# Designs tried in a protein design run: peptides against a protein of PDB entry 3B8E. Part 210

Target 1, 230 residues: chain A of PDB entry 3B8E
Amino acid sequence: PFLIFIIANIPLPLGTVTILCIDLGTDMVPAISLAYEQAESDIMKRQPRNPKTDKLVNEQLISMAYGQIGMIQALGGFFTYFVILAENGFLPIHLLGLRVNWDDRWINDVEDSYGQQWTYEQRKIVEFTCHTPFFVTIVVVQWADLVICKTRRNSVFQQGMKNKILIFGLFEETALAAFLSYCPGMGVALRMYPLKPTWWFCAFPYSLLIFVYDEVRKLIIRRRPGGWVE

## One batch from the design tools (peptide; made by RFdiffusion4, then SolubleMPNN)

Design b1_p28_2_s2 (from b1_p28_2, 21 letters changed)
Fold by OpenDDE base, seed 2:
Structure b1_p28_2_s2 (fold): chain B 230 residues (1-230), chain A 28 residues (1-28)
Amino acid sequence: as target 1 above (230 residues)
Amino acid sequence: EKEEILKLIRERSLELHKILEEIVKKLL
């Protein structure tokens, strides 16, 4: 998200403090929960192949899978960001290159896509209004990631939801997201203004997309073991 | 008094954010 912000020169979609909250708050507990997941039944049945080749392939494949999923997460966040800004009069095309004027506190007449002038304070309110739903979108999409990452090849429906720590991680992420979104003072302290509850649902299509993507990926891996998709 | 304090907190929060952004830019 920060790279796209710099490259596109758009208003900041996700604040630095919010990024830190993701990295320290929402990613750690899920990662720990995955460490306590029971060994996948199909992994235990595999004969050790060439340890050097299989390790390298697994690392590359994990990196690619996480990279692809991370891109879908980012797309979900940016979608929510663009929808909120568009609802407030700033179309995505108009946001390109707008950052310089957006962040200038001395410019109080930045025009939206419809010619409405926005003061610096009004612009910052809209910007900070985008931070919360971007964060929440990432958390909701991470639900799908956490669920799919528990298995490499088996469907979630086959493996089931046996890890209580994983379930706890999902609740912890959700509770943290709710706390950061709705606790009084978070708008001032973390630049996370309160989110309308309806915006939580904007992430659901992306969570579903990740889930479907991973199930299809796993299905392909099961049908073609040792393929490039693994 | 409350509004002034809130303004001050907002200003300090903005400054802190700029500092953090600069740190992140130096680390990346």
Scores: peptide ipSAE 0.000, ipTM 0.239, DockQ to the pose 0.025
Fold by OpenDDE base, seed 1:
Structure b1_p28_2_s2 (fold): chain B 230 residues (1-230), chain A 28 residues (1-28)
Amino acid sequence: as target 1 above (230 residues)
Amino acid sequence: EKEEILKLIRERSLELHKILEEIVKKLL
């Protein structure tokens, strides 16, 4: 998200504080929870790793985790961002290059796509109103990501939800997201203004997309062991 | 007092954000 912010010179879609809340708040507990996940039912059928050829973390796993899933997460966040800004009069095309004027405290007449002038305070309110839903979108998408990361090959339906710590992580990140979104003072302290509860659902298509994508991937792996998708 | 504190927190948060943004810009 930050790269697009810089390259496109759009208003900041996800604040640094919200990024920290993701990385330290919502990612840490789920990541730790994965260490306690039960082994896949087929793990004992695999040959021991060859230390000369096999890495513990392969490029395929990295590509899947950061290249594909991360891209879907970012798309979900940006979708939510653009929808909120559009609802406030800023169409996506109008946001391109707007950052410099947007962030200037002395400019109080920034026009939206419909010619409405926005004061600095109004712009910052709508910006911070975008940060929270972007964050929540990432959390909702992380539900799918966390669930799919339980296994490399087995379907979630086959592996089941036996890791209580992982389940706790899902609830914890959700509770944290709700707290950060709705607790009084978060708008000032963390630049996270409250969001309409309906905005939580904006992420669901992307969460479902990740889930379906991974289940399809795993299905391919099960049908074609040793393929490029593994 | 509460409003002043909230204003101060907001200003400091904005300042911190700018600093962090600059750091990130330098690291990228």
Scores: peptide ipSAE 0.000, ipTM 0.235, DockQ to the pose 0.027
Fold by OpenDDE base, seed 4:
Structure b1_p28_2_s2 (fold): chain B 230 residues (1-230), chain A 28 residues (1-28)
Amino acid sequence: as target 1 above (230 residues)
Amino acid sequence: EKEEILKLIRERSLELHKILEEIVKKLL
């Protein structure tokens, strides 16, 4: 988010505090939960790893986890951001290059896509209104990530949900997101204004996309063992 | 064109929300 903020010169989609909440609050407990996941049911059916050729962490898995899934997550967050700004009169094309004027407190007549003028205070309210939904979108997408990370080859339906710590991590992440989104004073303290409950559902298509993508990937791995997707 | 695109985004967002609500209602 911050890289796109700099490159595209758009209003800040996700605040530094919200980024820290993701990295330290929502990601740590779920990541630890994966260490307690039961071994994949097919692990004992696999051929022994060649320690000379096979890396402990498969580069293909890293590429999929950090490259492809991360891009889908970012797209989900930015989609929510653009929808909210569009609902407030700022179309995505109009946001390009707007940052300089947006962040200038001396400019009180920044026009939206419809010619409506926005004061600095009004613009900051809209900006901070975007921070919470972006954060929540990432959390909702992370639900899918956590579930798919349980297995390398088996479908989620085949492996099942046996890790109680993972379930706890999902609950903790969701509870933290709800707390940050709806607790009074978070708008002042963390620049996270309250979110309409409907915006939680904006991320679900992207979560579904991640699930479908991962299940298709796993299906390909099962059908073509030793392929480039493994 | 911009208003139409915004309207389309809003309509699609609302449709997606309705579809998701229906899916959640069917799952629950």
Scores: peptide ipSAE 0.000, ipTM 0.219, DockQ to the pose 0.040
Fold by OpenDDE base, seed 3:
Structure b1_p28_2_s2 (fold): chain B 230 residues (1-230), chain A 28 residues (1-28)
Amino acid sequence: as target 1 above (230 residues)
Amino acid sequence: EKEEILKLIRERSLELHKILEEIVKKLL
């Protein structure tokens, strides 16, 4: 999100404080919960990792975390962002290069795609209206990410959902996201304006996509061990 | 103007909270 903000000079899609809420709030408990996950049934059939040759964080893990899953998360967030701005009169093409004028408090006549003029305050309301649904989109996608991270090769259906701490983590991050989205004063404190409940469902296709993609990937790994997909 | 906007945001937040509570009550 922040890289595209800099490169495209668009209005800020996700605030710095909101990013901190993701990294320190919604992600911490789920990440810790993975330490309590039951070992895969086939783990004793795998050779021990060689600490001299085998990196703990390898290119495959980076590709999965940042290259594939991270791209789907970003696409989901930006889709939501562009829809909200388009509904408020700012088409995606019009947002390119708009940041300089958008963030200038002395310009109170920034035109949208339809020639309507927007004051600085009005523009900031629309910007902060984008932060909450972008954040919620990330959280909803993180549900799928957390579930797929339970195993490297086994299906979630083979592993099961027995980790009570992971289940608690899913509820905790969801409750935190709901609190940040709907608690009075969060618009002032975190620049997160209230979200219509319907926007929670806009992220579900992306979560489903991640889940289906990873289950297919794991199925391929199980059927063809040592392939390029592993 | 800022206070009025903040008041409006607070009112909308409360309304959305009520809607969420109703949805949760229907799902439970």
Scores: peptide ipSAE 0.007, ipTM 0.250, DockQ to the pose 0.020

Design b1_p28_2_s3 (from b1_p28_2, 21 letters changed)
Fold by OpenDDE base, seed 3:
Structure b1_p28_2_s3 (fold): chain B 230 residues (1-230), chain A 28 residues (1-28)
Amino acid sequence: as target 1 above (230 residues)
Amino acid sequence: ELEKLLELIRKRALELHKILEEIVKKLL
């Protein structure tokens, strides 16, 4: 999100405070819960890792986490962002280069795509209205990310959902996301304005896409061990 | 009731997995 904000000079899609809420709030308990996951049924058929040659975090894991899954997450968040701004009169093409004028508190006549003028205060309300849906989109996608991270090769249907700490983590991150989205005063404290409940569903196709993609990947790995997908 | 629903979802998910496995077998 922040890289596209800098490169495209668009209004800030996700605030720094909301990023901290993801990294320290909603993602931490789910991530810790993976330490309590049951071993895969085939773990004893694998050679032990050589700590001198085999990195715990390898290029393949980085490519999966940041390249593929991270790209789908970013696309989901930006889709939500562009829809909200378009509903408020700012088409995606009009947002390119707009940041400088958008963030200038002395300019109170920034025009939208339809020629309507927006004050600084009105623009900031719209910006902060985007932060909450973007945040919630990331949380909904993280449900799929957490579930797919339970196993490297086995399907989630083979592994099952027996990890009670992981289930607790999913509820905790969802409850925290709901609290941050709807609790009075969060608009002032975190610059997160209340979300219409319908926006929670905008992320579901992306969450499903990640889940289906990873299950297909794991299926390919099980059928063709040592392939380029592994 | 929630356990029955989860079992039903699991059963349907396994059926869907079998269908997907057959589709992948036909594509590959």
Scores: peptide ipSAE 0.000, ipTM 0.201, DockQ to the pose 0.022
Fold by OpenDDE base, seed 1:
Structure b1_p28_2_s3 (fold): chain B 230 residues (1-230), chain A 28 residues (1-28)
Amino acid sequence: as target 1 above (230 residues)
Amino acid sequence: ELEKLLELIRKRALELHKILEEIVKKLL
């Protein structure tokens, strides 16, 4: 998010406080829940790996997979951001380079894509209105990420959803997201304004995309063991 | 058809919102 913010000079899509809420709030419990996941059904049937050679290849492939998933997550967040700003009159093309004027408190006549002038205060409300949906988008995408991380090779349908702690983690992150989004005073305390219910659905295509991507990847690995996708 | 789909999504979103509000009310 911050790289695109800097490169594109767009209004801040995700605040520091919301990032901290992700890193400390929504990521921790789900990550711990994975420690209680059942071993893959084939783990004991695998040949002993050579710890010197096989580890390096696996770490690179894992890193690439997580990198790609992270890119899809970021795209989901930015999609939500652009939808919200577009609904408020700021089309994506108009946002490019707008940050300098957007953040200037002395400019109270920043025009949107339709010629409407926005005061500094109004712009900051819209900016902060993006933070909560962006955060929620990350949480919804993390549902898919957490579910796909249950296994390296087996499909989620093969492994099942038997880990009650993981289910609790999904509930906890969702409940936290709801709390931060809808609790009175969060707009003042955390600059997280209440989100329209429709914005929860902005993440769903990307959550599904992550899920499908990983299932296809795992399917390829199962059909072609030792391939470059493993 | 797209409008109907959007309306359906909106309705589901409102339902989800109500559920989440109720969860928040129970948590607070």
Scores: peptide ipSAE 0.000, ipTM 0.191, DockQ to the pose 0.025
Fold by OpenDDE base, seed 5:
Formats: C-alpha cells, sequence, structure tokens
Structure b1_p28_2_s3 (fold): chain B 230 residues (1-230), chain A 28 residues (1-28)
C-alpha cells in the first residue's frame, strides 16, 4: 500500500495506525497459533533437511509469502479502496497523481471525476473512510492465509482444522477487526471510521482465490515432487 | 496520552514517508 501511495501518487490507502493494528493486533495471535499446528502426516517420510545447505527461509518461501499471496492481498485491498473512492466520485484514473493536491490543506477546490469540488476536510474524511475497509479486507484475506499456512504440501482438507489455538486466532482477529471498525470513538482515536457491513464481503472473492490457488499449488507439488512449483 | 502517542507516531511516519519518497525519486 505505502509503495503504491508513493509511486502512483494516490491518496493514502492504508494508514500507519491501521498497519500497526494488523501487525500487533490481528496478525500476532494467528501467527503464534501456527507454532502449535500438528505436523503433516507425511513428515516422517521426508528426508531430514541438511542444515548446512538448506535454508529455513528460501527464495521459494519468500516468493510464495510476499510475491504471490502478498500481491493478491494488495489487490483485494486496492479493489476495496478504489470502489469506495469511486462511490465518492473519484474514479481510479483520476486518483493517479492526485496526492499532491489531495494532501495540500490550502487547496479546498480539488475536483472529483464529476467536477464536484472537495474541501481538505471532506477529502480527509473520505481518505480515512478508506482505511477501515482496507484494514478489514486484509483481515478477511488473512483468514485464507492463515488456513493455507497450516500445511506446506498436504491439503487443508487432509490436515483438518484441529488446532484450537488457530481457530481462536481466526475469531480473535475478526472480533478485533469488528471492534476497531464499529466501536464509538475509533474515528477520533484511530481515524478508523465505521464501514458498511457490505464491505466485509468485498474481500471474500480474494480469500477464496488465495485458498483455491494454494490448494492447486499443493496438489501440483503432491503430483509432481521436485518441480519448480515446490 | 494515547492521542499524543498517536500524533507522535503520525509525525514519525510522515518523516519516514518523506525519506522514502526521496529515495524512490532517486531510484526512479
Amino acid sequence: as target 1 above (230 residues)
Amino acid sequence: ELEKLLELIRKRALELHKILEEIVKKLL
């Protein structure tokens, strides 16, 4: 989000406070829960890792976590962001390069895609209105990410949902996201304005996409061991 | 105190943003 904010010069899609709420709030318990996950059923059939040659964090793992899944997450967040701004009169094409004028408090006549003028205060309300749905979109996508991280090779359907700490993490992150989104005063304290409940559903296609993508990937790995997909 | 902390975080984040923007402008 922040890199695209700089490169495309668009209004800020995700605030620093919302990032901290993800990193320290919604993502922490789910991430810890993975340490309690049951070993895959075939782990004892695999040869032990060579600690001298095999890195725990390899380029394939980084590519999967940041390059593929992270890009799908970002697309989900930006989709929600662009829809909200479009509903408020700012089409995606009009947002390119708009940041300079958008963030200038002395410019009170920034035009939307329909010629309506927006004051600085009105623009900041719309910007902060995007932060909460973007945050919620990340949380909804994180459901799929957490579930797919249960296994490296086996299907989630083979592994099952037996990790009670992981299940607790899914409910905790969702409850925290709902609290931060709807608790009175969060708009003032965290600049997280309430979102319409319908915005929770905007991320569901992306969560499903991540889940299907990873299950297909794991299926390919099981059918073709030692391939470039591993 | 929380508001002051959030404001401080915001100020630091804006400073970091300016630094990153300058780096990106030099790389692009």
Scores: peptide ipSAE 0.000, ipTM 0.201, DockQ to the pose 0.029
Fold by OpenDDE base, seed 4:
Structure b1_p28_2_s3 (fold): chain B 230 residues (1-230), chain A 28 residues (1-28)
Amino acid sequence: as target 1 above (230 residues)
Amino acid sequence: ELEKLLELIRKRALELHKILEEIVKKLL
C-alpha cells in the first residue's frame, strides 16, 4: 500500500496506525494459532528435507506468500479505497499525482472529478474514511489466508476445521476490526473513522478468489508432485 | 443444529471439490 502511495502519488490509502493494528493486533493471534494446527496426513510419509539443498524458507514459498497472496490482498484493499473515493467524487484516474496538493493544508480548492472544490479538512475526512475500510478489507482477506495456511497439499475440506484456536483467532481479529471501526473516539485517536457495514462485503470476492486460487494450486500439486507450484 | 448445518455445508463443499477434481483431471 505505501509503495503505491509513493509511486502513483495518490492520497494515503492505509495509515501507519492501521498497519500497526494489522501487524500487532489482527495477525498475531491467527499466526500463533497455526502452531496448534494438526499436521497433514501425508507429512510423515514424505522424505525428510535435505538441509544442504533445501532451505527452510525457499524461493517458492516466498513467491507464494509475498508475490501472489500479498498482491491479491493489496488489490482487495485498493479496490475498496478506489470505490470509496469514487463515491466521494474522486475517480481513480484523477487520484494519480494528486498527493502533493491533497496533503497541502494551504490548498483549499482541490477539485474532484466533477469540478467540486474540496477544502483540506474535507479531504482529510475522506482520506481517513478510506483507512478503516482498507483495514477491514485486509482483515476479511486474512480469513482466507489463515484458512489456506492450514495445509500445503491437502484441501481445507480434507483437513477440516478442528483447530479451535484458529477459529478463535478468526473471531478475535473480526472483533478487533469491529472495535477499531465503530468504537467512539477511534477517529481522533487512530484516524480510523467509522464505516458503513456494507464495506465489509467489498473484500468478499477477493477472499473467495484467494481461497479458490489456493484450492486449485493444491489440486495441481496433488496431481503433479514435484512441479513448480509445490 | 449449527453443527448439522456445518456438516451439511462440508458435505456440499466436498461434492463440489470432487466435481472440480474431475474437471481438472480432464484438462490436465
Scores: peptide ipSAE 0.017, ipTM 0.302, DockQ to the pose 0.022; fails the geometry check

Design b1_p28_2_s4 (from b1_p28_2, 20 letters changed)
Fold by OpenDDE base, seed 5:
Structure b1_p28_2_s4 (fold): chain B 230 residues (1-230), chain A 28 residues (1-28)
Amino acid sequence: as target 1 above (230 residues)
Amino acid sequence: KLKELLELIRKTALELHKILEEIVKKLL
């Protein structure tokens, strides 16, 4: 998110407070839950092949898969960001290069895509209105990430949701997202303005995409053991 | 205590934002 903010010179899509809430609030319990996940039934039954080479390859492949999932997650957040700004009159093309004027307190006549002028205060309200739904989008996409990370090779439907800590993590991150989105005073305290309930659904296509991606990946690994997709 | 914690988080976040903004300004 921050790299795109730098490269595209767009208004800040995700505030530092929301990043801290993700790292400390939403990611910690899920990460612990994954550490205590039951070993996949096929991993324990495989006799150790050459343990040094296979471990290194498996770690690289896991890292690549998580990197790709993280990219889809970021795309979901940016999609939500662009939709909200478009609803407020700022089309995606108009946001490119706008950051300098957007963040300048002395410029009170920044035009939207329709020629409406926005004061600094109005612009910051819209920016902060994007922080909450970006955060919520990350949480909703993390539901998919946590569920798919439960297994390396088997379908989620085959392994089932056995880890109670994972289920608790999903509940905790959702409850935190709801608290930050709807608790009175969060707009002043954390610059997280209230979210319309409809924005929770904005991330669902991306969550579905992650599920489909992971199921297809796992299907390929099952059909072609030792292939480049492993 | 919750208000104080939230204010501390807010202050820390604002400081980090300033640092990041300075880094961005140096990279641009």
Scores: peptide ipSAE 0.000, ipTM 0.199, DockQ to the pose 0.025
Fold by OpenDDE base, seed 2:
Structure b1_p28_2_s4 (fold): chain B 230 residues (1-230), chain A 28 residues (1-28)
Amino acid sequence: as target 1 above (230 residues)
Amino acid sequence: KLKELLELIRKTALELHKILEEIVKKLL
């Protein structure tokens, strides 16, 4: 998120504190859950090949999986960010390079894509309105990502939701998201304004797409073992 | 008790935010 903010020079989609809450709060238990499931699945299914190469491959595969999940989550968050800003009159193309004027407190006439002028205060309200939905979108996408990452090759429907740690992680991240979104004072403390319930559903099509994509990927891997898709 | 806890969380979050803002200001 922060890299895209710098590269695209767009208004800040997610506050630094919120990023830290994701990295330290929401991702920790899910990560532990995934590490646990992978350790169990690798122990149960792999005949011990060369233990040195298998550890290195496992660490690389875990790192790649986390990197991919993080990218997918970021894409989901940015999707929600761009939707909210577009609904408020700022089209994605107009946001490119806008940060300099957006963050300037002395400029009170920043125009949107429709020529509406926005004061600094109004801009910051809409920016902070994006922070909570971005965070919630990450959590909702994480639901799908955690479920799909539970298995490398098997369908979620075949293995079922037997991992209690995963289920606990899903509830924890959801509870944290609800707390940060609706707890009084979070708008002041974390610049996370209250989320309209409708925004929880903004990520659902994306989560469903990821879920379907991963199930299709797994199906292809099962049908063509040793393909480039592994 | 819940209100007090929420207020404590709010205060702690504000303090953390200030610390982080200071760190960012020093790094930039």
Scores: peptide ipSAE 0.000, ipTM 0.199, DockQ to the pose 0.020
Fold by OpenDDE base, seed 3:
Structure b1_p28_2_s4 (fold): chain B 230 residues (1-230), chain A 28 residues (1-28)
Amino acid sequence: as target 1 above (230 residues)
Amino acid sequence: KLKELLELIRKTALELHKILEEIVKKLL
């Protein structure tokens, strides 16, 4: 998110504090839960063949998984961001290079894509309105990711929701998302305005697409072990 | 092609939103 903000010079899609809340609050407990589940699964099924090579392969697979997932999360968040700004009159093309004028307190006549003038305060309200649904989109995509990452080769339906730590992580990130979205004062403290309940559903198509993509990937891996999809 | 794809994604998202809104209105 932050890299695209710098490169495109667009209005800030997600606050730095909210990014830290994602990285520390929503990702840490799920990551720990996955580490425990992997350790338990590996202890039960394989004698360590070579601890150096198997650790390197596992670290690469984890790094690639987290990298791909992080990119999909960012894409989902940016989609939500661009939809909200477009609904408020700012088309994606118009946002390119707008940051300098957007963040200037002395410019109160920034035009949208339709020629409507926006004051600094109005622009900041729209910006802060984007932060909450961007965050919630990431959380909803993380639900799908956590469910997906639970199984490397088996369908989620075969392994079931037995990991209590994973369920706790899903509850924690959802509770955090609800707290940040609806607790009074979060608009001032974290620059996150209250989320309309309808925006929770905007992320579900992305979560479903990720889920379908991964189930198809796992199906291909099961049918063709050792293929280019591994 | 990219504009058409983005417009298709937008249309699909809006249609899904309408369907969800109708489902919520029927459930409420």
Scores: peptide ipSAE 0.000, ipTM 0.222, DockQ to the pose 0.065
Fold by OpenDDE base, seed 4:
Structure b1_p28_2_s4 (fold): chain B 230 residues (1-230), chain A 28 residues (1-28)
Amino acid sequence: as target 1 above (230 residues)
Amino acid sequence: KLKELLELIRKTALELHKILEEIVKKLL
């Protein structure tokens, strides 16, 4: 998100403190939970044909899959950001290059896509209103990511939810998201203003997309063992 | 009731997975 903020020169979609909360708060417990996940029965039973080459290929394919999932997560967050700004009169095309004027406290007449003028204070309220839904969107998309990470070849429906630590991680990240979204003072402390409860559902299409993507990927792997999609 | 709902979701998800497997069997 920060790279796109610099490259596209758009208003900041997610604050540095909220990024830190994702990296340390929401990702740490899930990452620990994956270390305690029982190895998929098929991964442990299939001996690699060549332990050196097949391990390297598998590590590359896993890293590529996680990179793709991370890109889908970022797209989900940006979708929520653009929807909120569009609802407040700022269309996505108008946001391109707007950062310089947006962040200038001396400019109090920044126009939206409809010619409405926004003061610096009003713009910062809208910006900070975007931070919370972006964060919540990432958390809701991470629910799907954590569930799919349990298996490499088997469907999540076949293996089931056996890891209690993973379930705890899902509740912990959701509780953190609720705390950051609704606790008084978070708008001042973390630049995260309260959001409408309906915004929790904005990420569900992207969670479903990640889930479908991973199930299709796993299905291809099961049909073409040793293909480039492992 | 929650266990029944979770089992219903699981059954529905397994049926959807079977349908997806059949679609991919026809495409590949």
Scores: peptide ipSAE 0.000, ipTM 0.176, DockQ to the pose 0.024

